# Peptides against a protein of PDB entry 6RGO: the designs that were tried, part 177

Target 1, 392 residues: chain A of PDB entry 6RGO
Amino acid sequence: MALKLLGFNQDATCFSVISSNKGVTIYNCDPFGKCFELEKSTSNDEELDFLVEMLFSTSLIAVVDKTIGASKRKKLKIVNTKRKATICELTFPHEIMDVIMNRKIICVVLKSDQIFVYDISCMKLLRTIDVRGEKLKSTSKFRNSEAVGDIGVRVSLSTDNNSILCYSSYSKSDKENAPLNDIVVFDALKCIQINVLPAVHQSNIVCIACSPDGMLMATASEKGTIIRVFKTIDTENDEPILVNEFRRGSRPSRISEMKFNHDNTLLACVGESDTIHIFALPVTTTEADANEDDTLQQSSHSLSSSINGLQYISKGLANRFGKIIVSKIPTQSQQRHVAYIKIPENAKYRIGFPKDTTNTIHICGEDGNYLVYSIPRNEVGPCTLVKSNTFD

## One batch from the design tools (peptide; made by RFdiffusion4, then SolubleMPNN)

Design b2_p13_8_s1 (from b2_p13_8, 5 letters changed)
Fold by OpenDDE base, seed 5:
Structure b2_p13_8_s1 (fold): chain B 392 residues (1-392), chain A 13 residues (1-13)
Amino acid sequence: as target 1 above (392 residues)
Amino acid sequence: DDLLEQLEKLAKS
């Protein structure tokens, strides 16, 4: 059967898939098993396409039927999975490209480069963000060419209640073909722009991940060779703080998904390559006032491998256009993965980090495999397979 | 009313 992966929920307790014969299926990760099915609404042999966003392990899902020929690509359904009932339906002026949610907010991304921000509790529209802005509305005619590939506004939302929304935006250039290489950080609850990270890549941003707490953001361009991690809120001298620059590989390869683990110590990426890469982030020890005297001399031989490689990013070369281009970290100082998983080259995979086990990663493939891996902490190497299940 | 109550209940569970 042809499977299409929709992905894990926010805490990797469930994942969703499209089966050509069954429609949408949701699996529970532990205990492993099918927990919900949404039957296909059409008897046609049409390739099924859906957006499904889950709200953790709750009975709330957001569903968009994107199947070709379906007049439903503009409709968002909020469904109670326990009742098998549509709670509400919203209709948008344009095709829905993405839907993301947490316990507070639903964001709906349209093909028009608009983001609709809703309060989930009442489905009240809080904000419409027009990423093109008023000046670029005139160029709307040319993007109807099917040949403008998978380049649209990308979004990521913090899984916490702070509801930090990161989205890709057009660089301020008078060029009709401005790349989607700026990032806006937005408080989705207050509807306030917090920060703008200009020109974080040279080409369009195709993948964004926000940390669970909204304090970090990872970005990748169409090249997928370099991943950059920034602070979302904090700035230094009105400049974006680049925390890490990771090298996924030497060859261009699309990154389809990135995720932080729950404690912001790991970043995973997956895409068109045969390898899931896991990168270590610096532990920001908040110096909590260790005033308490508890003398337990446990000689933890901290293998302080002196990661002396926090070279202060020398002042970005202000290009002739006054844009701060994040200075390329020298190729030698680019951090590599600390762990990896080999996957079949022809299978799409999705990733998830469980909340309670910061050294565990869940993966699922269009090959019908659900796999749980342990991530090594003390060595650079392959992850260890802990559990495997199959689905159809 | 029923919609709001259902959404609030689902978002909190």
Scores: peptide ipSAE 0.121, ipTM 0.815, DockQ to the pose 0.180
Fold by OpenDDE base, seed 4:
Structure b2_p13_8_s1 (fold): chain B 392 residues (1-392), chain A 13 residues (1-13)
Amino acid sequence: as target 1 above (392 residues)
Amino acid sequence: DDLLEQLEKLAKS
């Protein structure tokens, strides 16, 4: 059967798939099994296309049926999975491209490069962000370049209640074809723009991940060779803070998904390559809690791996035109993966980090494999398979 | 009202 992966929920306790014969199935990760099924709306052999965003392990899902006609592609259903009932339906002016949520908000991304931000508790519209309209205010010439293909506004949302929204925006360039290479950081609850990271890549951003706490973001361009990690809120001299620059590979390969683990120590990426890469982030020792005296001899096996001082290269080269250019870290100082998982080249995989086990990663493939891996702590190497299940 | 109660109940579950 053809499977299409929709991905993991925010805490990797569930994942969603489209099965050509069944419709949408949601699987629980542990214990492994089907927890919800949404039947296909049609008896026809139409290729099923859905968006499904699940709110953690709750009975709340947001569903967009993209299978049948342009009208349904504009409808968001909020569904109670326990009742198998639609709670509400929202209709948008344009096709829905993405839906993301946490316990506070739902963000709906449209093909128009608009982001609709809703309070999840009441489905009240808090904000409409018009990424094209922001470009138009900065650039006198909007070409209605129908975005040919998969290039559109990308979003990521913190899984916590702070609800930090990161989205790609058009660079303030006099060029008619300004790339989607800026990042805006937005407080989705207060509806306030917190930060703008200009020109974080040379080409369009195709993947964004926000950390669970919203303090970090990872970005990848169409090239997918370099991943950059930034602070979301903090700035140094009004310049964006580049925390890390990771090298995924030397060859271009699209990154489809990135995720942080729950303690911001790891960043995983997956895409069109045969390899899931896992990168180590510097542990931000918050200097604050050094005062509590509690003597518990937890054997801190000092991973004394020489973290040669990644100088905070806060040197955004302010170009002569007041544009912050993120300084490229020299290729010799670009960090590689600390761990990896080999996957079939022709199978799309999705990734998730469980909350309770920071050194565990969940993956699922369109090949029907759900796999749990342990991430090595002390060595660079392959992840160890801990659990395997199959789904159809 | 019913929507609000249902959504709040689901978001808190």
Scores: peptide ipSAE 0.161, ipTM 0.827, DockQ to the pose 0.113
Fold by OpenDDE base, seed 2:
Structure b2_p13_8_s1 (fold): chain B 392 residues (1-392), chain A 13 residues (1-13)
Amino acid sequence: as target 1 above (392 residues)
Amino acid sequence: DDLLEQLEKLAKS
């Protein structure tokens, strides 16, 4: 059977898949098993495509039927899985490209580069974000090039109640082909723009991850060779704070998903490569509570990888051609992965971090494997397989 | 009203 992965929920307690014969299935991770099925409404041999976003371990899911030929690609269904009932339906002017949620907010991304922000408690529209802005509405030459369908607005939402929304935006360059290489940080509850990170990559951003607390953001471009981690809210001298720059690889390869663990100590990435990469983030020890004298010599063999200082993305000398030269962290200070998982090259995988085990990663594949790995703390190397399950 | 109560109950669960 052809499986298509939809991904893990926010805490990696569940994952969603499309089975060509059954429709959407949601699996529980522990105990492993099916917890919900959404049956295919049509007997046609059409390739099923869905968006499914689950709200943690709740009975709330958002569903979009994206199946080709289905007039439903503009409809968001909110479903109670326990009742197997549609709670509400929202219809949008354009095709839905993505849906993200937390306990407070639902964000709906449209093919028109619009983000609709809803209060989940009442399904009230709080904001419509037009990422193209008013000026670019006139030059909506729908590039009917089928190839442009994959470059759209990317979004990530914090899983906490602060509801920090990070989205890719067009650079302010007057060029007709401005890349989606800016990031906007938005308070989705207050509907306020908090920060703008200009030109964080040289090409379009294709992947964004917000930390669970909304304090960090990871970005990757179409090249997928470099991952940058920024502070979302904090700025220094009105400039974005680059926390880390990670090298995934030397060869271009698309990153499809990135996730932080729940304590912001790890960042994982997956994509078209045979390897899931896991990077360590430096723990900023806030020096504050160092007062209690308890001499427990926990030999924290902190892999104090030399904290090469916070390099400000200073406005590198505006070379006369208006290219914001993002100050590249010297290639020598580009951190590599601390851990990795080898995956089949032909199988798409999704990743999730469980809340209770900061050194554990959940992965699932279109090959029908659900795998739990332990991440090594004190060595650079492969992750250890702890649990394996199969699904169909 | 019933819809809102259902959404709030689901979001808090």
Scores: peptide ipSAE 0.119, ipTM 0.816, DockQ to the pose 0.114
Fold by OpenDDE base, seed 1:
Structure b2_p13_8_s1 (fold): chain B 392 residues (1-392), chain A 13 residues (1-13)
Amino acid sequence: as target 1 above (392 residues)
Amino acid sequence: DDLLEQLEKLAKS
């Protein structure tokens, strides 16, 4: 049967799949099993396409039926999974491209490069962000929307109540074909722009991950060879703070998803390659807890000795147009993965970090495998398979 | 009203 992965929820307690025969199925990770099913509304052999965003382990899901007709692709349904009932339906002027949520906010991304920000408690519209309109104030020419259907605005939202929204924006270049290579950091609750990171890659950004606390952001371009990690809020001399630059590989390969773990110590990435990569982040010790746990510092020091050579390269190079370009970390200073998982070639996988176990990763594949791996702590190497289940 | 109460209950669960 053809499976299509929708992904994990925020705490990796559940994952969602599309089955061509059944429609949308949500699986619980532990105990493993089906927890919800949304039946296919049509008897036709049409390829099913859905967006499903689940609010943690709650009974709330946001659903978009993308399968049939321009009308359904513009409808967001808020569904109670326990009651199998639609609570609310919203209709948008354009096709829905993405939906992301936390306990406070729902963000809806449209094909028009608009982001609709809602208060989840009342479904009130707080803000419409027009990513194209911000460009048009600087450049008179509309990009004809015929740009290759896979490059659009990317978003990520913090899973905490701070509700930090990171989104890709168009560079303010006078070129008609300005890339989506700027990042805007937005407070979704206050509806204010906090920061702008200009030209974080040379090409369009195709993947963004926000940390659970909203303090860090990871970005990848169409090349998928380099992942950059930035501070979201903090700046140094009005310049973006680049925390890390990771090398996923030497060959171009699209990154489909990135995730931080719950304590911001790990960043995982998955995509079109045969390998899930896991990178270690430097623990930002907030000065407060420096007193007691001297014993855990010794194990972090062996990994940190390779990290201490990364000076904060705050110095943006002014490009030929007076814009700050994020300085490229020298290729020798680019960190590699600390752990990896091999996956079947051409299998699409999704990733999630469980809250309770910082050194565990959940993965699921369109091959029907749900796998739990342990991440090595003290050495660079493969992850160890701890649990496996199959789904149909 | 019923929508708000349902959404708040689901978001808090």
Scores: peptide ipSAE 0.153, ipTM 0.823, DockQ to the pose 0.112

Design b2_p13_8_s2 (from b2_p13_8 with I4L Q6K)
Fold by OpenDDE base, seed 2:
Parts: C-alpha cells; structure tokens; sequence
Structure b2_p13_8_s2 (fold): chain B 392 residues (1-392), chain A 13 residues (1-13)
C-alpha cells in the first residue's frame, strides 16, 4: 500500500499518515496504536492527498482534503476526533499549502504566498500576511510550471504560548526573480514583526524550524548542505545573531524537515538523503545561576573542548548595497553532526522530539516503520534503536 | 458562540 507521511505533532506523542485504502490515520506513539481514522469520502482509486495538523495530544485536528477538486483544497476543517465531528470549516481564496498550530494560534499558508493568522480559541482572523507585498501582485504571472509548485513560503511556529512565527520572505531586490531568502520573525499573538534576517542563504529557503520556546530558528536552502541557526528576537548592533552553522553534507540534498528538541540542545534534520543528522547546540550558560554555592561537583565532562573556534567574526562587511551579508562561518568552523540515523534509500521519513526525553528521537517512514532512537551524548556516532513498531 | 465554546474546550484538553 502507498503510505504518505504527514508528520508528528508538536511533542511527538502522535503521528499522522495517509493510507491509500483507509484515508488519514493518526497513531499514538506510547502506547503504540491507532487513535483516530478519517475515512475516505470517495471510493475512487484517486491518490489521496491531505494536510493534517494535530494540536498536541488533544482531540483537535485541522484537516485539508487536497485529493479531489479545487474547492476542497481551499477548505480548512477543524475536527473533533473524539466526536468525529467538524467543529468549523473555513474557505480560503487560494489552495492551502500548509497549516501549523499551537495552543493559541493557527497559521494557514496559501499558494498565493499569504499567511492567515487565527486565534485558535475563537477562529478570529488576527492578520493576513502578504509575503509578496503589494508591488509583486501585479507582475506575478502564476508560474504555471508544475515544477515551480515546490518553491513557496515556508513557515514554522513556536510550540509555546509566545507564538513566534518564522516565515521566508522575498529579498528586496529589483529583480523579478527575487529569492525567498529573507526570514521574518513575527509575534503571531500581538501581530507585530519582531525581526528581519536578510539574505540568510544565497538561494530560496525550503526548510525552517523554530525552537519550542521561539528563541532559536534553523534555516536550510534548496542546496541543503548548510543549516544556519539564528536567534529570533535578540540582535547584536542591529544585526542578526548567527549561533551555529552546521554542515549536513558536501552533496546537494533537499531537507524536508528540521526540529529542535525541547531544551534547545539538539537540532535534527531529515530529507531526500539516506541519513537523519543530529547536531548539538552549545548550551548558553546564562551567568545568572552563579550565586548558589551548592558544591555538587557533578562532573559533567563537558564536551567543551572543540567549540573554542567560534570567534564571532562580527566583521559586518557592509557591502555597498546595504545588504547585511550574514558573515559566513569559515568552512573549518562548520560543525558536523554529533549523531546520525541511517534510513532506507527512497523512504521518506519524518522526525519528532518527545518532551520528557531530550536525548530520544521519534522517526516514522513511508515504509511503515515507527522507530524510537537514543541519541549518544558523549561520542559522535550512530543512534541506538530503542523501540520499533510497524503500521499500515 | 457554540462553535467557540467547543473550540475552547478542545484547546484546553
């Protein structure tokens, strides 16, 4: 049977799949099993396509049926999974490309490069973000090339109540083909733009991850060779703070998903490659806890030794065109993965970090495998398989 | 109103 992965929820307690015979199935991770099924509306042998976003482990899901007819692709259904009932239905002017949520906000991304921000409690529209802006509406001939369908606005939302929304935006270039290589950081609750990170990559951004607390953001371009991690809110001398630059690989390969763990110590990435990469983030010890004298010599042998080389070369080469070129971390100081998982070639995988176990990663594949791995702390190497389950 | 109450109930679970 053809499986299509929809992904994990925010805390990796559940994941969603499309089965060609059944429709949408949601699985619980622990105990492993089916918790919800959305039956096909039609008996046709049509390839199923859905968006499903689940609100943590709650009975609330957002569903978009992308399978049949242009009218359904514009409809967002909010469904109570316990009651198997549609609570509300919203219709959009354009096809829905993505849906993200937390306990406060739903964001709906349209094919028009618009982001609709809703208060989840009342489904009130708070903001429509037009990423193209007013000037580009007139000149954007819909690139009717089916091949352009994959380059659009990317979004990520913090899982906390601060509701930090990060999205890709078009660079301010007079060129008709401006890349989606800027990032905007937006307070989705207050509807305020907090920050703009200009030209974070040379090509279009295809993957974004916000940390659970909204303080960090990871970005990857179409090349998928380098991942950059920035502070979202904090700036230094009105410039974006680049915290990390990671090298996934030397060969171009698309990254489909990235996620932070719940304590911002790890970043995982998955995509078209045979390898899930896990990177360690430096723990910023805030100096604030220096005053409690408690002599617990927990010999945390800090893997501190090799990180010494990140001289913040804050050489803002303000090139003559006022574009803040994010200072490239020298290729020698680019960090590699600390851990990895090998996955089957041609199997699409999704990733999730559970809340309670910061060194555990959940993965699921279109091969019908749900796998739990332990991440090594003190060595660079493969993750250890802890649990495995199968699904259809 | 009834839709909002139902949505607020689900968001609190």
Amino acid sequence: as target 1 above (392 residues)
Amino acid sequence: DEILEKLEELAKE
Scores: peptide ipSAE 0.145, ipTM 0.819, DockQ to the pose 0.182
Fold by OpenDDE base, seed 5:
Structure b2_p13_8_s2 (fold): chain B 392 residues (1-392), chain A 13 residues (1-13)
Amino acid sequence: as target 1 above (392 residues)
Amino acid sequence: DEILEKLEELAKE
C-alpha cells in the first residue's frame, strides 16, 4: 500500500502514518504495535493527506484533514484517542501548513505565513505572529502572494515547558524577493521575541530543529549542504553564537527533518539522500559540578579531538550593505558526520531520538520499516541495527 | 468548561 509518513512524536515513543485504505495510524515503538487508528470519514478513493501532531504518548492529538477541499484544510481538530472523540475544533482563515506542540503550547502555521500560538490547557490564543506583516514593516514592497511555492515559514518548538519557538522570517532587505533566511527565537509562553539571527543562510531556510531544552537550534537551507547550529538565547557582543557548522555533503540535497537527542550531544538529519547523517555536538561542561571528588578512574579515552578551533567570529567586512553575513567557517573546519545510516533511494524516512537511550535512534520509512539503530560512540562509522519491525 | 477539563486532563497524562 502507499504509506505516507507523518513522523515521530517528541520522545520517539510513537510514530504516525497515513495508510491509503485506513486513514491515520499511530504505532507505539516499544512494545511495537498499533495504538490508535483514525478511520477515513469518506469512502472515496481520494489520496489521503493529513497533518497529525502527537503530544508525547498522551491521548491528545492535533489533526488536520488536507484530503478533501479547502474548508477541511483550514480546520484543526483536537482529538482524544482513548475516547475517539473530537474535543475541540478551530477554523483558520487560511490553509494549515504545520502544527507543532508541547505540554504547554500549540503552534499552528498557516499558508498566509501566520503563526497562531495557543495555550494548550485552555485553547486560548496567546499570540498571532504575522511573518509577512513583520516583513511589510521592514520592507516597503508588497510581495504578491502568487509565487508561494514550496517556500513557507518553518517552525520548531522545544519539547520542554520553556516552549522556545524558532521560526524562519524574511530578511530585512529592500529586495522584492527577500529570502526566508532570518530566524526569530520566541518565548511562546511569555509571547516575547528573545533573539533574531539574521541571514543564517544565503537562501531560504527549509528545515529547523530546536533542542529539547530550547538552548540550541539547527538550520538548513534549500541547498542542504551545510547545517548550522546556534545558541538560541545567548549572544556574544549582541551577535548570534554559531556553535557548529556541519557538512552533510558536497552535492545539494533537501533536508526534510533534523533532530537533537535529549542531552544535546547528537544532531541527526534525513532527507532526499540515501543517508541519515548523525553529527556530534561538543558537550558543554557546565563548570559548576567540578567539585565532587568521585575518584572513578573510568579511563574513557574519549577521542577529545579538541578542535579548539573556536575561530572567533572575526569582524568580517561589514560591507556597506548591512548584511550581517554569518562568517563562513572555512570549508576545512566544517565537521563531518560521526555516524550514518544507509536508507533505500527515494524512500522517505523520519527520525526520532528516544529519551532514555541517548545513543539510540529510531527511524521509520514509507517502505513500511521501523528500525532501531545503535550509534557508535568511539569511532566514525555505520550505526548498528538493533531492532526491526514492519508496518502496513 | 468541559473542553478545558478534557484538554487539561490530556495534557497531564
Scores: peptide ipSAE 0.111, ipTM 0.819, DockQ to the pose 0.181
Fold by OpenDDE base, seed 4:
Structure b2_p13_8_s2 (fold): chain B 392 residues (1-392), chain A 13 residues (1-13)
Amino acid sequence: as target 1 above (392 residues)
Amino acid sequence: DEILEKLEELAKE
């Protein structure tokens, strides 16, 4: 049977799949098993297409049936899975492209490059973000987005209650064909733009991941060779802070998903390649724990190590039309993965990090495999398979 | 009102 993966929930406790015969199925990860099923509304052999976003382990799901007709593709259903009942139905002016949520916010991305931000508790519209309208104010020309069906606004939302929304926006370049290579950081609760990261890649951004706490963001372009990690809120001299630049590979390959673990120590990526890559992030020691008054008297030996100030000559190739974030990281010092998982070629996989085990990753494939891997801490190498289950 | 209560119930689970 053809399986289509919808992905993990925010804490990787559940994952959702489309089965051609059954409709949508939600699986629980531990104990492994089917926890919900949404039957297909039609007997037709039409290829099933759904969006399903689950709110953690709750009975709340957002569902978009994209299978049947242009009208259903514009409808978001909020469903209670325990009651098998639609609680709310919202209709949008355009096709729904993506839905993301946390305990506070639902974001709905439309084919119009609009993001509708809702308070989940009351389904009140807090903000409509018009990414095209922002572009039009800067560039005067509508892209006829008809031709490039796969390039749209990308979004990621923090899983915490701070509800930091990162989305791709059009660069302010006077070029008629400005790429979606800017990032906007948005406080979804306060409805305030916090930051703008201009031209984070040379081409359209196709994948964004926000950290669970909203403090970090990872980005990948259509090339998928380089992943950049930025601070979301913090700036240095009004410039974006590039924390890491990772090399996934030398060959172009689309990244479909990226995830941070819950302590921001790991970033995983998956896509069209035979390999899930896991990168280590530097532990940002928040200086908060320095208050343990450990009185140990040890002596003042004055080792005057002369730290020679390596003047970072920022070769700012300021091309005339925008501050491209030039990687200050030499291409030779681009960090590779610290861990990896081999996956079947042509099988789409999704990834999730469980909250309770920061060195564990959950993966599921369109091949019907649900796999739990342990991530090595002290060595560069393959992840170890801990658990495996199959689904249909 | 009933929708709001139901959504708040589900979001607290």
Scores: peptide ipSAE 0.144, ipTM 0.821, DockQ to the pose 0.181
Fold by OpenDDE base, seed 3:
Structure b2_p13_8_s2 (fold): chain B 392 residues (1-392), chain A 13 residues (1-13)
Amino acid sequence: as target 1 above (392 residues)
Amino acid sequence: DEILEKLEELAKE
């Protein structure tokens, strides 16, 4: 049977799949088993395509049916899985490309490069973000969506209540073909733009991950060779916004998903390659909760390879356009993975980090494998398989 | 009202 993976929920307690014969199935990770099934509305041999976002381990899901015609592709359904009932239905002016949520907000990304931000508690529209801005409205040339079909606005949302939204935006170049290589950081609750990171890559951004607390953001371009990690907020201490640069590989390969673990110590990435890569992040010791007592000398040999080579151009050119991120980071500052998982070359995988075990990663494949791995702390090497299950 | 109460119930689970 053809399986299509939708992904893990925010805490990796569940994952969603499309089965060509059954429709949408949600699996619980522990104990492993089916927790919900969405029956097919049509008996047709049409290729099933859905968006499904689950709110943690709750009975709340957002569903978009992409199989049947232009009308359903514009409809978001909020469903109670326990009652098998539609709670709310929203209709948009354009096709829904992505849906993300936390306990406070739902963000809906449209093919028009618009982001609709809703308060989840009342389904009230808080903001419409137009990523094209006013200048690009005059060029009613819809990007001929045929040839470069997969380049659109990318989004990521913090899983906490702070609700930090990171999205890709067009560079301010007056060129008709401006790349989606800027990042905007947005407080989705207050509807305030916090930061703008210009030209974080040379090409379009195709993958974004926000940390659970919204303090960090990771980005990858179409090349997928370099991953960059940024602080979302400027700290008063003149610290560089770019905190890490990681090398996934030497060959171009698309990254489909990235995730931080719950304590911001690890970043994982997956895509078209035979390898899931896991990178170590520097532990930002917030000095605040140094209550005196148990100095368990965990010899965290923090490989604080000081990124000495990021000469941010000095204080003087505080030009009106914000801090120019020097896109040419020296190749010598590029860190490798600390851990990896080998996966089948022809199977798409998704990744998730469980909340309670910061050194554990959940993965699932279109091959029907759900796998739990332990991540090594003290050595660079392969992850160890702890648990395996199969699904159909 | 009923939709909001249902959404708030689900968001607390």
Scores: peptide ipSAE 0.135, ipTM 0.818, DockQ to the pose 0.179

